# Peptides against a protein of PDB entry 8PQO: the designs that were tried, part 154

Target 1, 252 residues: chain A of PDB entry 8PQO
Amino acid sequence: VLLKEYRVILPVSVDEYQVGQLYSVAEASKNETGGGEGVEVLVNEPYEKDGEKGQYTHKIYHLQSKVPTFVRMLAPEGALNIHEKAWNAYPYCRTVITNEYMKEDFLIKIETWHKPDLGTQENVHKLEPEAWKHVEAVYIDIADRSQVLSKDYKAEEDPAKFKSIKTGRGPLGPNWKQELVNQKDCPYMCAYKLVTVKFKWWGLQNKVENFIHKQERRLFTNFHRQLFCWLDKWVDLTMDDIRRMEEETKRQ

## One batch from the design tools (peptide; made by RFdiffusion4, then SolubleMPNN)

Design b1_p22_7_s1 (from b1_p22_7, 12 letters changed)
Fold by OpenDDE base, seed 3:
Structure b1_p22_7_s1 (fold): chain B 252 residues (1-252), chain A 22 residues (1-22)
Amino acid sequence: as target 1 above (252 residues)
Amino acid sequence: LLKELLEGLNTILNTILSLTLQ
């Protein structure tokens, strides 16, 4: 098991981020899945647990049509069926990813707190001290080009070049986080993403767990760069606007 | 073989993670 807490600081408010995240997820989803083919929604319902109120979703991703032929031919039965259980009680979210073939030997858990701070809170997820001491804190800087793979880099998604017309935010220079503290009119937040990866195959555990974390970090970096650079597309949207857009997308 | 497995895993992860970004 490998745990890392990714801290993503953004020059947006917690309330703004809720809209921006949903917009950016919808946009990213269109680009990767070709309209949601192979996604089965088993459950989509409100939940209440221990004072946490939100939306629970259970989805199955059937990846047989989304992977290369050689992967499909070599994959055991159930290996290309990924289950995602998600609890969205914004500003708290939890996602649990499992696989039918791997059963208990595979887990990705992503727990996120969105806080109106600069990533300064320790153990925001309230882990036991023994567990917390094994968590690596990883700061993601969305303006740092060195954290972006050349193949992922797009100039239109570069926070160091982007300036929001609607808000005046950006471009983000090398010291943008330090400068943000002095900018009274610019909101800020941190997404604290605790990622738990378990891959219990002898001889491959550490390699695969580290690989998954590397991909998660890459994903979070690219996503939040997009989210910020798309600010002018979503900042004026309401949650009702987002819900309407989601309903319209489901009808297509 | 390991390279192909990792490439396959990368494809799977990219497909899932783009949708799971809560």
Scores: peptide ipSAE 0.120, ipTM 0.780, DockQ to the pose 0.418; fails the geometry check
Fold by OpenDDE base, seed 4:
Structure b1_p22_7_s1 (fold): chain B 252 residues (1-252), chain A 22 residues (1-22)
Amino acid sequence: as target 1 above (252 residues)
Amino acid sequence: LLKELLEGLNTILNTILSLTLQ
């Protein structure tokens, strides 16, 4: 098992982020060819547990069409079916990813707290001290181009070049986080993403777990760069606007 | 084989995570 807490600081409020996240997920999904293909929604319902209230979703991703033919031919039954269970009680979210074939031998868990701070809280997910001491804290700087793979880099998604017309935020210089503290009119938040990866295959555990974390980090970096650079597209949207857009997309 | 498995895993992760970015 490998745990890392990714801390993504953004010059947006927790309330703004809720809209921006939903917008950016929808936009990113549209930009990916076949993003909705092979997705089965089993459950989508409100939940209440231990004072946590939110929306629960259970989805299956059927990846047979997304992998090379030879992988599809060699893959055991259920190996290309990925289950996602998600509890969205914003500002807290939890996602659990499992595979039908690997069962308990594979787990990706992503637990996110969105806090109105600069990533300064320790153990925001309230892990036991013994577990917390094994968590690596990883800061993602959306303005740092060195954290972006060359193949993923787009100039239109570069926070160091982007300036929001609607909010005046950006471009984000090398010291943008320090400067933000002095800007009373600019909101900020941190997404604390505790990622737990388990891959219990002998000889491959560490390699695969590290690989998954590398991909998660890459994804979080690119996504939040997009989210910020799309600020002018979503900052004036309401949650009702987002819901309408989602319903319109489902009808297509 | 390992490279191919990792490429497959990368495709899986990109597909899932693009949809699961909560």
Scores: peptide ipSAE 0.134, ipTM 0.788, DockQ to the pose 0.429
Fold by OpenDDE base, seed 2:
Structure b1_p22_7_s1 (fold): chain B 252 residues (1-252), chain A 22 residues (1-22)
Amino acid sequence: as target 1 above (252 residues)
Amino acid sequence: LLKELLEGLNTILNTILSLTLQ
């Protein structure tokens, strides 16, 4: 098991981020997956548990059509069926990813707190002290081009070049996080993403767990760069606007 | 064979990560 807490600081409010996240997820999904093909929604319902209120989703991703033929030929039965259970009680979110073939030997868990701070809180997920000692804190700087793979880099998604016309935010210089403290009119937040990865396979555990973390970090970096650079597209949208857009997308 | 398996795994993981954004 490998745990890392990714801290993503953004020059947006917690409330703004809720809209921006949903917009950016929808946009990224449109660009890469071509819609809901191979996605089965088993459950999509409100939940209430221990004072937490939100939306619960259970999805199955059938990857048979999304992977090359050689992968399909090598994959055992159930290996290409991925289950995602998600609890969205914004500003808290939890996602649990499992696989039918690997069962208890595979887990990706992503727990996110969105806080109106600069990533300064320790153990925001309230882990036991012994467990917390094993968590690596990883800061993601969306303005740092060196954290972006060359193949993922787009100039239109570069926070160091983008300036929001609607908000005046950006471009994000090398010291943008320190400068935020002095900018009383610019909101900021941190997404604390505790990622737990378990891959119990002899000889491959550490390699695969580290690989998954590398991919998660890449995803979070690119996603939040997009989210910020798309600020002018979503900052004036309401949650009701987002819901309408989601409904329209489901009808296509 | 190991290289092919790792490439296959990489493809699967990238696909999963892109889909879980939905």
Scores: peptide ipSAE 0.105, ipTM 0.768, DockQ to the pose 0.329
Fold by OpenDDE base, seed 1:
Structure b1_p22_7_s1 (fold): chain B 252 residues (1-252), chain A 22 residues (1-22)
Amino acid sequence: as target 1 above (252 residues)
Amino acid sequence: LLKELLEGLNTILNTILSLTLQ
């Protein structure tokens, strides 16, 4: 098991981020070939547990069309089905990813707190001290081009070049996080993403767990760069606007 | 967001399957 806490600081409020995240997820999904193909939504309902209230979703990603034919023919039953269970009680979210074939030997858990700070809180997920001492804290800087792969880089998604017309935020210089503290009118937040990866296979555990973390870091970096650079597209939207857009997308 | 994760998972699955054929 490998745990890392990714801390993503953004020049947006916690309330703004809720809209921006939903918008950016929808846009990112549209840009993907096949859209919802091979995605089955089993459950989408409100939940209440231990005082936490939110939306619960259970999705299956059927990967049979996403792998070569020879892989599909050789894959054990259930190996190409990925289950995603998500609890969205914003500002807290939890996602659990499992595989039908691997069962308890594979887990990706992503727990996120969105806080109105600069990533300064320790153990925001309230782990036991013994568990917390094994968590690496990883700061993601959306303005740092060195954290972006050349193949993922787009100038229109570069926070160091982008300036929001609607909010006046950006471009983000090298010291933008320190400058935020002095800018009373610019909101800021941190997404604290505790990622737990378990891959129990002899000889491959560390390699696969580190690989998954590398992909998660890449994903979080690119997504939040997009979210910020799309600020003018979503900042004036309400949660009701987002819900209408989601309903319209489901009808297509 | 899930595409890169799914691509990563596909790579993992392909690796697993390739090792079981060895």
Scores: peptide ipSAE 0.037, ipTM 0.671, DockQ to the pose 0.062; fails the geometry check

Design b1_p22_7_s2 (from b1_p22_7, 12 letters changed)
Fold by OpenDDE base, seed 2:
Structure b1_p22_7_s2 (fold): chain B 252 residues (1-252), chain A 22 residues (1-22)
Amino acid sequence: as target 1 above (252 residues)
Amino acid sequence: LLEELLKGLKTILDTILKLTLQ
């Protein structure tokens, strides 16, 4: 098991981020081949548990048609069925990813707190001290080009170049986070993403767990760079606007 | 074989992780 807490600081408010995240997820999903094909929604309902109130979703991703032939040939039965259980009680979210074949030997859990701070809170997920001591805190700086793979880099998604016309935010210089403290009119938040990865195949645990974390970090970095650079596209949208857009997308 | 497995895993992850993001 490998745990890392990714802290993504953004010059947006917690409330703004909720809109931006949903918008950016929708945009990112449009770029994926086949759209919603192969996605089975088993459950999509409100939930309430221990004072946490939100939306629960259970989806199955059937990847048989989405992977190369050699992957299908090597994959045992059930290995290409990925289950996603998600609890969205923004500003808290939890996602649990499992696989039918590996059962308890595979887990990706992503727990996110969105806080109006600069990533300074320790153990925001309230882990036991013995567990927390094994968590690596990883800061993602969306303005740091060195954290982006060359193949992922796009100038139009570079926070160091982008300036929001609607908000005046950006471009983000190398010391943008420190400067943000002095900008009273610019909101900021941190997404604390605790990622738990378990891959219990003998001899492959560390390799695969580290690999998954590498992919998660890559995803978080690119996604939040996009989210910020798309600020002018979503900042004036309301949650109701997003909901309407989602419903319209489902009908297409 | 291991490299092929990792490549397959990468393909799977690249496909699903964006969809599971929240």
Scores: peptide ipSAE 0.172, ipTM 0.816, DockQ to the pose 0.389
Fold by OpenDDE base, seed 5:
Structure b1_p22_7_s2 (fold): chain B 252 residues (1-252), chain A 22 residues (1-22)
Amino acid sequence: as target 1 above (252 residues)
Amino acid sequence: LLEELLKGLKTILDTILKLTLQ
């Protein structure tokens, strides 16, 4: 098991982020070929547990059509079915990803707290002290080009070049996080994303777990760079606007 | 073989993890 807490600091408020995230997910998904194919929604309902209220979803991603034929033919039963259970109680979210074939031997869990701070809280997910000692805190700086792979880099998604016309935020210089403290009118937040990766195959555990974390970090970095650079596209949207957009997408 | 497995895993993760963003 490998635990890392990714801390993504953004010059947006927690409330703004809720809209921006939903917009950016939708926008990013449009660019993916084959998005939605093989997705089965088993459950989509409100939940309440221990004072946490939100939306619970259970989806199955059937990957048979997304892999080469030889992989599909050789894959064990259930190996290409990925289950996603998600609890969205913003500003808290939890996602659990499992595989039918691997059962308890595979787990990706992503727990996120969105806080109006600069990523300074320790153990925001309230792990036991012994467990917390094994968590690596990883700061993602969306303005740091060195954290972006060359193949992923787009100038139009570079926070160091972007200037929001609607909000005046950006571009983000090398010391943008320190400067936020002095900018009274600029909101900020941190997404604390605790990622748990478990892959119990002897000899491959560390390699696969580290690989998954590498992909998660890459995803979080690119996504939040997009989210910020798309600020002018979503900052004036309401949650009702987002809901309407989601409904329109479901009809296509 | 391991490299091919990881490439396949990368492709799967790039799609699924993006769709699972919350």
Scores: peptide ipSAE 0.211, ipTM 0.831, DockQ to the pose 0.396
Fold by OpenDDE base, seed 3:
Structure b1_p22_7_s2 (fold): chain B 252 residues (1-252), chain A 22 residues (1-22)
Amino acid sequence: as target 1 above (252 residues)
Amino acid sequence: LLEELLKGLKTILDTILKLTLQ
């Protein structure tokens, strides 16, 4: 088991982020071949538990048509069926990813708190001390080009180049986080993403767990660079606008 | 063989992670 807490600081408010996240997820999904094909929604309902109120979803990703032929040919029964259980009680979110073939030997859990701070809270997910001491805190700087793979880099998604016309935010220089503290008119937040990866396979555990974390970090970095650079596209949208857009997308 | 496995895993992750992100 490998745990890391990714802390993503953004020059947006927690309330703004709720809109921006949903917009950016929708946009990112459009870029995926086949879109929602192969996605089976088993459950999509409101939930309330332990004072947490939100939306619960259970989806199955059937990847048989989405992977190369060699992967499909080598995959055991159930290996290409990924289950996602998600609890969205923004500003708290939890996602649990499992696989039918691996069963209890595979887990990706992503728990996120969105806080109006600069990533300074320790153990925001309230882990036991013994567990917390094994968590690596990883700060993601969306303005740091060195954290982006060359193949992922796009100039139009570079926070160090982007200037928001609607808000005046950006571009983000090398010391943008330090400067942000002195900018009274610019909101900020941190997404605290605790990622738990479990891959119990003899001889491969550490390698695969580290690999998954590497991919998660890559995703978080690219996604939040996009989210910020798309600020002018979503900052004036309301949650009602987002809901309407989602409904319209479902009809297409 | 391990590299091919990781390549397959990467393909799977690239396919689903953007869709599950929240």
Scores: peptide ipSAE 0.173, ipTM 0.816, DockQ to the pose 0.387
Fold by OpenDDE base, seed 1:
Structure b1_p22_7_s2 (fold): chain B 252 residues (1-252), chain A 22 residues (1-22)
Amino acid sequence: as target 1 above (252 residues)
Amino acid sequence: LLEELLKGLKTILDTILKLTLQ
């Protein structure tokens, strides 16, 4: 098991981020060919547990049509069926990803707290001290081009070049986080993403777990760069606007 | 063989991670 806490600081409020995240997810999905194909929604219902109230979803991703033929031919039965269970109680969210074939030998858990701070809180997910000492804290700087793979880089998604017309935020210079502390009128938040990766296969555990973390880091970096650079597209939207957009997408 | 397995895994993970952003 390998745990890392990714801390993504953004010049947006916690309330703004809720809209921006949903918009950016929807937009990213549109850019993927067949985004809704092979997705089965088993459950979508409100939940209440231990004082936490939110929306629970259970989805199955059937990846048979999404992977190359050689992967499909080599994959055991059930290996291309991915289960995602999500508890969305914003500003807290938890996602658990499992696989039918691997069962208990595979787990990706992503627990996120969205806090109105600059990533300064330690152990926001309230792990036991013994567990917390094994968690690596990883800061993602959306303005740092060196954290972006050349193949992923787009100038229109570069926070160091983007300036929001609607909010005046950006571009983000090398010291943008330090400058943000002095800008009383600019909201900020940190997404604390505790990622737990478990892959039990003798000889491959560490390699695969590290690989998954590398992909998660890449995903979080690119996604939040997009989210910020798309600020003018979503900042004036309400949650009701987002819900309407989601309903329209379900009808297509 | 290990490299091919990792390439397959990478493809699967890239697909899953993009889909789970939803």
Scores: peptide ipSAE 0.174, ipTM 0.814, DockQ to the pose 0.329

Design b1_p22_7_s3 (from b1_p22_7, 14 letters changed)
Fold by OpenDDE base, seed 1:
Structure b1_p22_7_s3 (fold): chain B 252 residues (1-252), chain A 22 residues (1-22)
Amino acid sequence: as target 1 above (252 residues)
Amino acid sequence: MEEELKKGLETILNTILKLTLQ
């Protein structure tokens, strides 16, 4: 088991981020081949547990049509069926990803707190002290080009070049986080993403767990760069606007 | 075999992670 806490600082408010995240996910999904094809929604209902109140979803991703032929040939039965259980109680979210073939030997858990700070809170997920000692804190800087793979880089998604017309935010220079503290008119937040990865396969556990974390870091970096650079597209949208967009997408 | 497995896992993970951002 390998745990890392990714801290993503953004020049947006916690309330703004809720809209921006939903918009950016929808936009990113449109660019993927197959869109919602192969996604089965088993459960979508409100939940209340241990003082946490939100929306629970259970989805199955059938990846057989979305992976290359050589992957299908190598994958055993059930290996391309991914279960996602999600508890959305924004500003807290939890996602658990499992696989039908691997069962208890595979787990990706993502627990996120969205806080109006600069990533300074320690153990925001309230782990036991012994468990917390084994968590690496990883800061993602969306303005740092060195954290972006050359193949992923797009100039239109570079926070160091982007200037929001609607909000005046950006571009983000090398010291943007330090400067943000002095800018009383610019909101900020941190997404604390505790990622737990378990891959129990003899001889491959550490290699695969580290690989998954590398992919998660890459994803979080690119996604939040997009989210910020798309600020003018979503900042004026309401949650009702987002809900309408989601309903329209489901009908297509 | 190790390189093929790595490429296969990379493809699967990239697909999953992009889909599960919701």
Scores: peptide ipSAE 0.257, ipTM 0.830, DockQ to the pose 0.346
Fold by OpenDDE base, seed 4:
Structure b1_p22_7_s3 (fold): chain B 252 residues (1-252), chain A 22 residues (1-22)
Amino acid sequence: as target 1 above (252 residues)
Amino acid sequence: MEEELKKGLETILNTILKLTLQ
């Protein structure tokens, strides 16, 4: 098992982020081949547990058409069916990803707190002290080009070049986080993403767990760069606007 | 075989992680 807490600081408010995240997820999904193909929604309902209120979803992702032919041919039955259970109680979210074939031998858990700070809180997910000692804190700087793979880099998604016309935010220079403290009119937040990865396969556990974390970091970096650079597209949208967009997309 | 496995995993992970992003 490998745990890392990714801290993503953004020059947006917690409330703004909720809209921006939903917009950016929808936009990113449209840009991927196959959109909603192969997604089966088993459950989508409100929940209440231990004072936490939100939306619970259970989805199955059927990846048979999304992987190369050789992978499909070699994959055991159920290996290309991924289950996602998600509890969305924004500003808290939890996602659990499992696989039908691997069962208890595979787990990706992502727990996120969105806080109006600069990533300074320790153990925001309230782990036991001994467990917290094994968590690596990883800061993602969306303005740092060195954290982006060359193959992923796009100038139109570079926070160091982007300036929001609607809000005046950006471009983000090397010291943007320090400067943000002095800008009373610019909101900021941190997404604390605790990622737990478990892959029990003899001889490959550490390699695969590290690989999954590398992919998660890559995804979080690229996604939040997009989210910020798309600020002018979503900042004036309401949650009702987002809901309408989602409904329209489902009818397509 | 190791590289092929890695490419397969990368494809699976990229697809799933993007769709499950919260």
Scores: peptide ipSAE 0.277, ipTM 0.840, DockQ to the pose 0.431; fails the geometry check
Fold by OpenDDE base, seed 3:
Structure b1_p22_7_s3 (fold): chain B 252 residues (1-252), chain A 22 residues (1-22)
Amino acid sequence: as target 1 above (252 residues)
Amino acid sequence: MEEELKKGLETILNTILKLTLQ
């Protein structure tokens, strides 16, 4: 089991991020072949537990038609069926990803707190001391080009080049986080993403767990760069606008 | 074998995009 807490600082408010996240997820998904095809929604309902109130979803991603032939050839039965259980109680979110083939031997859990700070809180997820001491804190800087793979880099998604017309935010220079503290008119937040990865396979556990974390970091980095650079597209939207857009997308 | 596994996992993760972000 390998735990890392990714801290993503953004020059947006917690409330803004809720809209931006949903918009950016939808926008980024448009480029995927087949869209929502192969997604089975088993459960989608409100929940309330231990003061946590939100939406619970259980989805199965059937990836047989979505992956290249070589992946299908290598995949055992059930290996291309991924279960996602998600609890969205923004500003708290939890996602649990499992696989039918690996069963108990595979787990990705992402627990996220969105806080109006600069990533300075320790143990936001309130882990036991013994567990917390094994968590690596990883800061993601969306303006740092060196954290982006060349094949992922797009100039239109570079926070160091982007300036929001609607908000005046950006471009983000090398010291943008330090400068942000002095900018009273610019909101900020941190997404604290505690990622737990379990891959129990003799001889491969550490390698695969580290690999998955590397991919998660890559995903978080690219996504939040997009989210910021798309600020002018979503900053004026409300949650009602997002809900309407989601409903319209479901009808297509 | 290990490289193919990594490649497969990368492909799967890229295909499912932003599951972790809801």
Scores: peptide ipSAE 0.241, ipTM 0.836, DockQ to the pose 0.397
Fold by OpenDDE base, seed 2:
Structure b1_p22_7_s3 (fold): chain B 252 residues (1-252), chain A 22 residues (1-22)
Amino acid sequence: as target 1 above (252 residues)
Amino acid sequence: MEEELKKGLETILNTILKLTLQ
């Protein structure tokens, strides 16, 4: 098991981020999955547990048609059926990813707190001290081009070049986070993403767990760069607007 | 890690572009 807490600082408010996240996920996923194809929604309902109130979803991603032939040939039965269980109690979120083949031997858990700070809180997920000492804190700087793979880089998704017309935010220079404290009118937040990865396969556990974390970090980095650079597209939208858009997309 | 496994996992993870709970 390998745990890392990714801290993503953004020049947006916690409330803004809720809209931006949903918008950006929708936009980014259109190109990857072809919309809702291969996605089976088993459950989508409100939940309440231990004072946590939100929306629970259980989805199955059927990836047989989405992966190359060699992957499909290599994958055993059930390995390309990915289960996602998600608890959305924003500003707290939890996602658990498993597959039918690996059962308890495979887990990706992503727990996120969205806080109106600059990533300074320690153990925001309230882990036991013994567990917390094994968590690596990883700061993602969306303005740092060196954190982006060359193959992923797009100039239109570069926070160091983007200027929001609607908000005046950006471009983000090398010291943008330090400068935020002096910009009273610019909101900021941190997404604390505790990622737990388990891949119990003899001889491959560490390699695969590290690889998955590498992919998660890559995903988080690229996604939040997009989220910021798409600010003018979503900043004026409400949650009701987003919900309407999602409903319209589901009907297509 | 075998390249086939690596590429397979990369493809799967990239396909599962999910950072929201909706």
Scores: peptide ipSAE 0.210, ipTM 0.828, DockQ to the pose 0.302

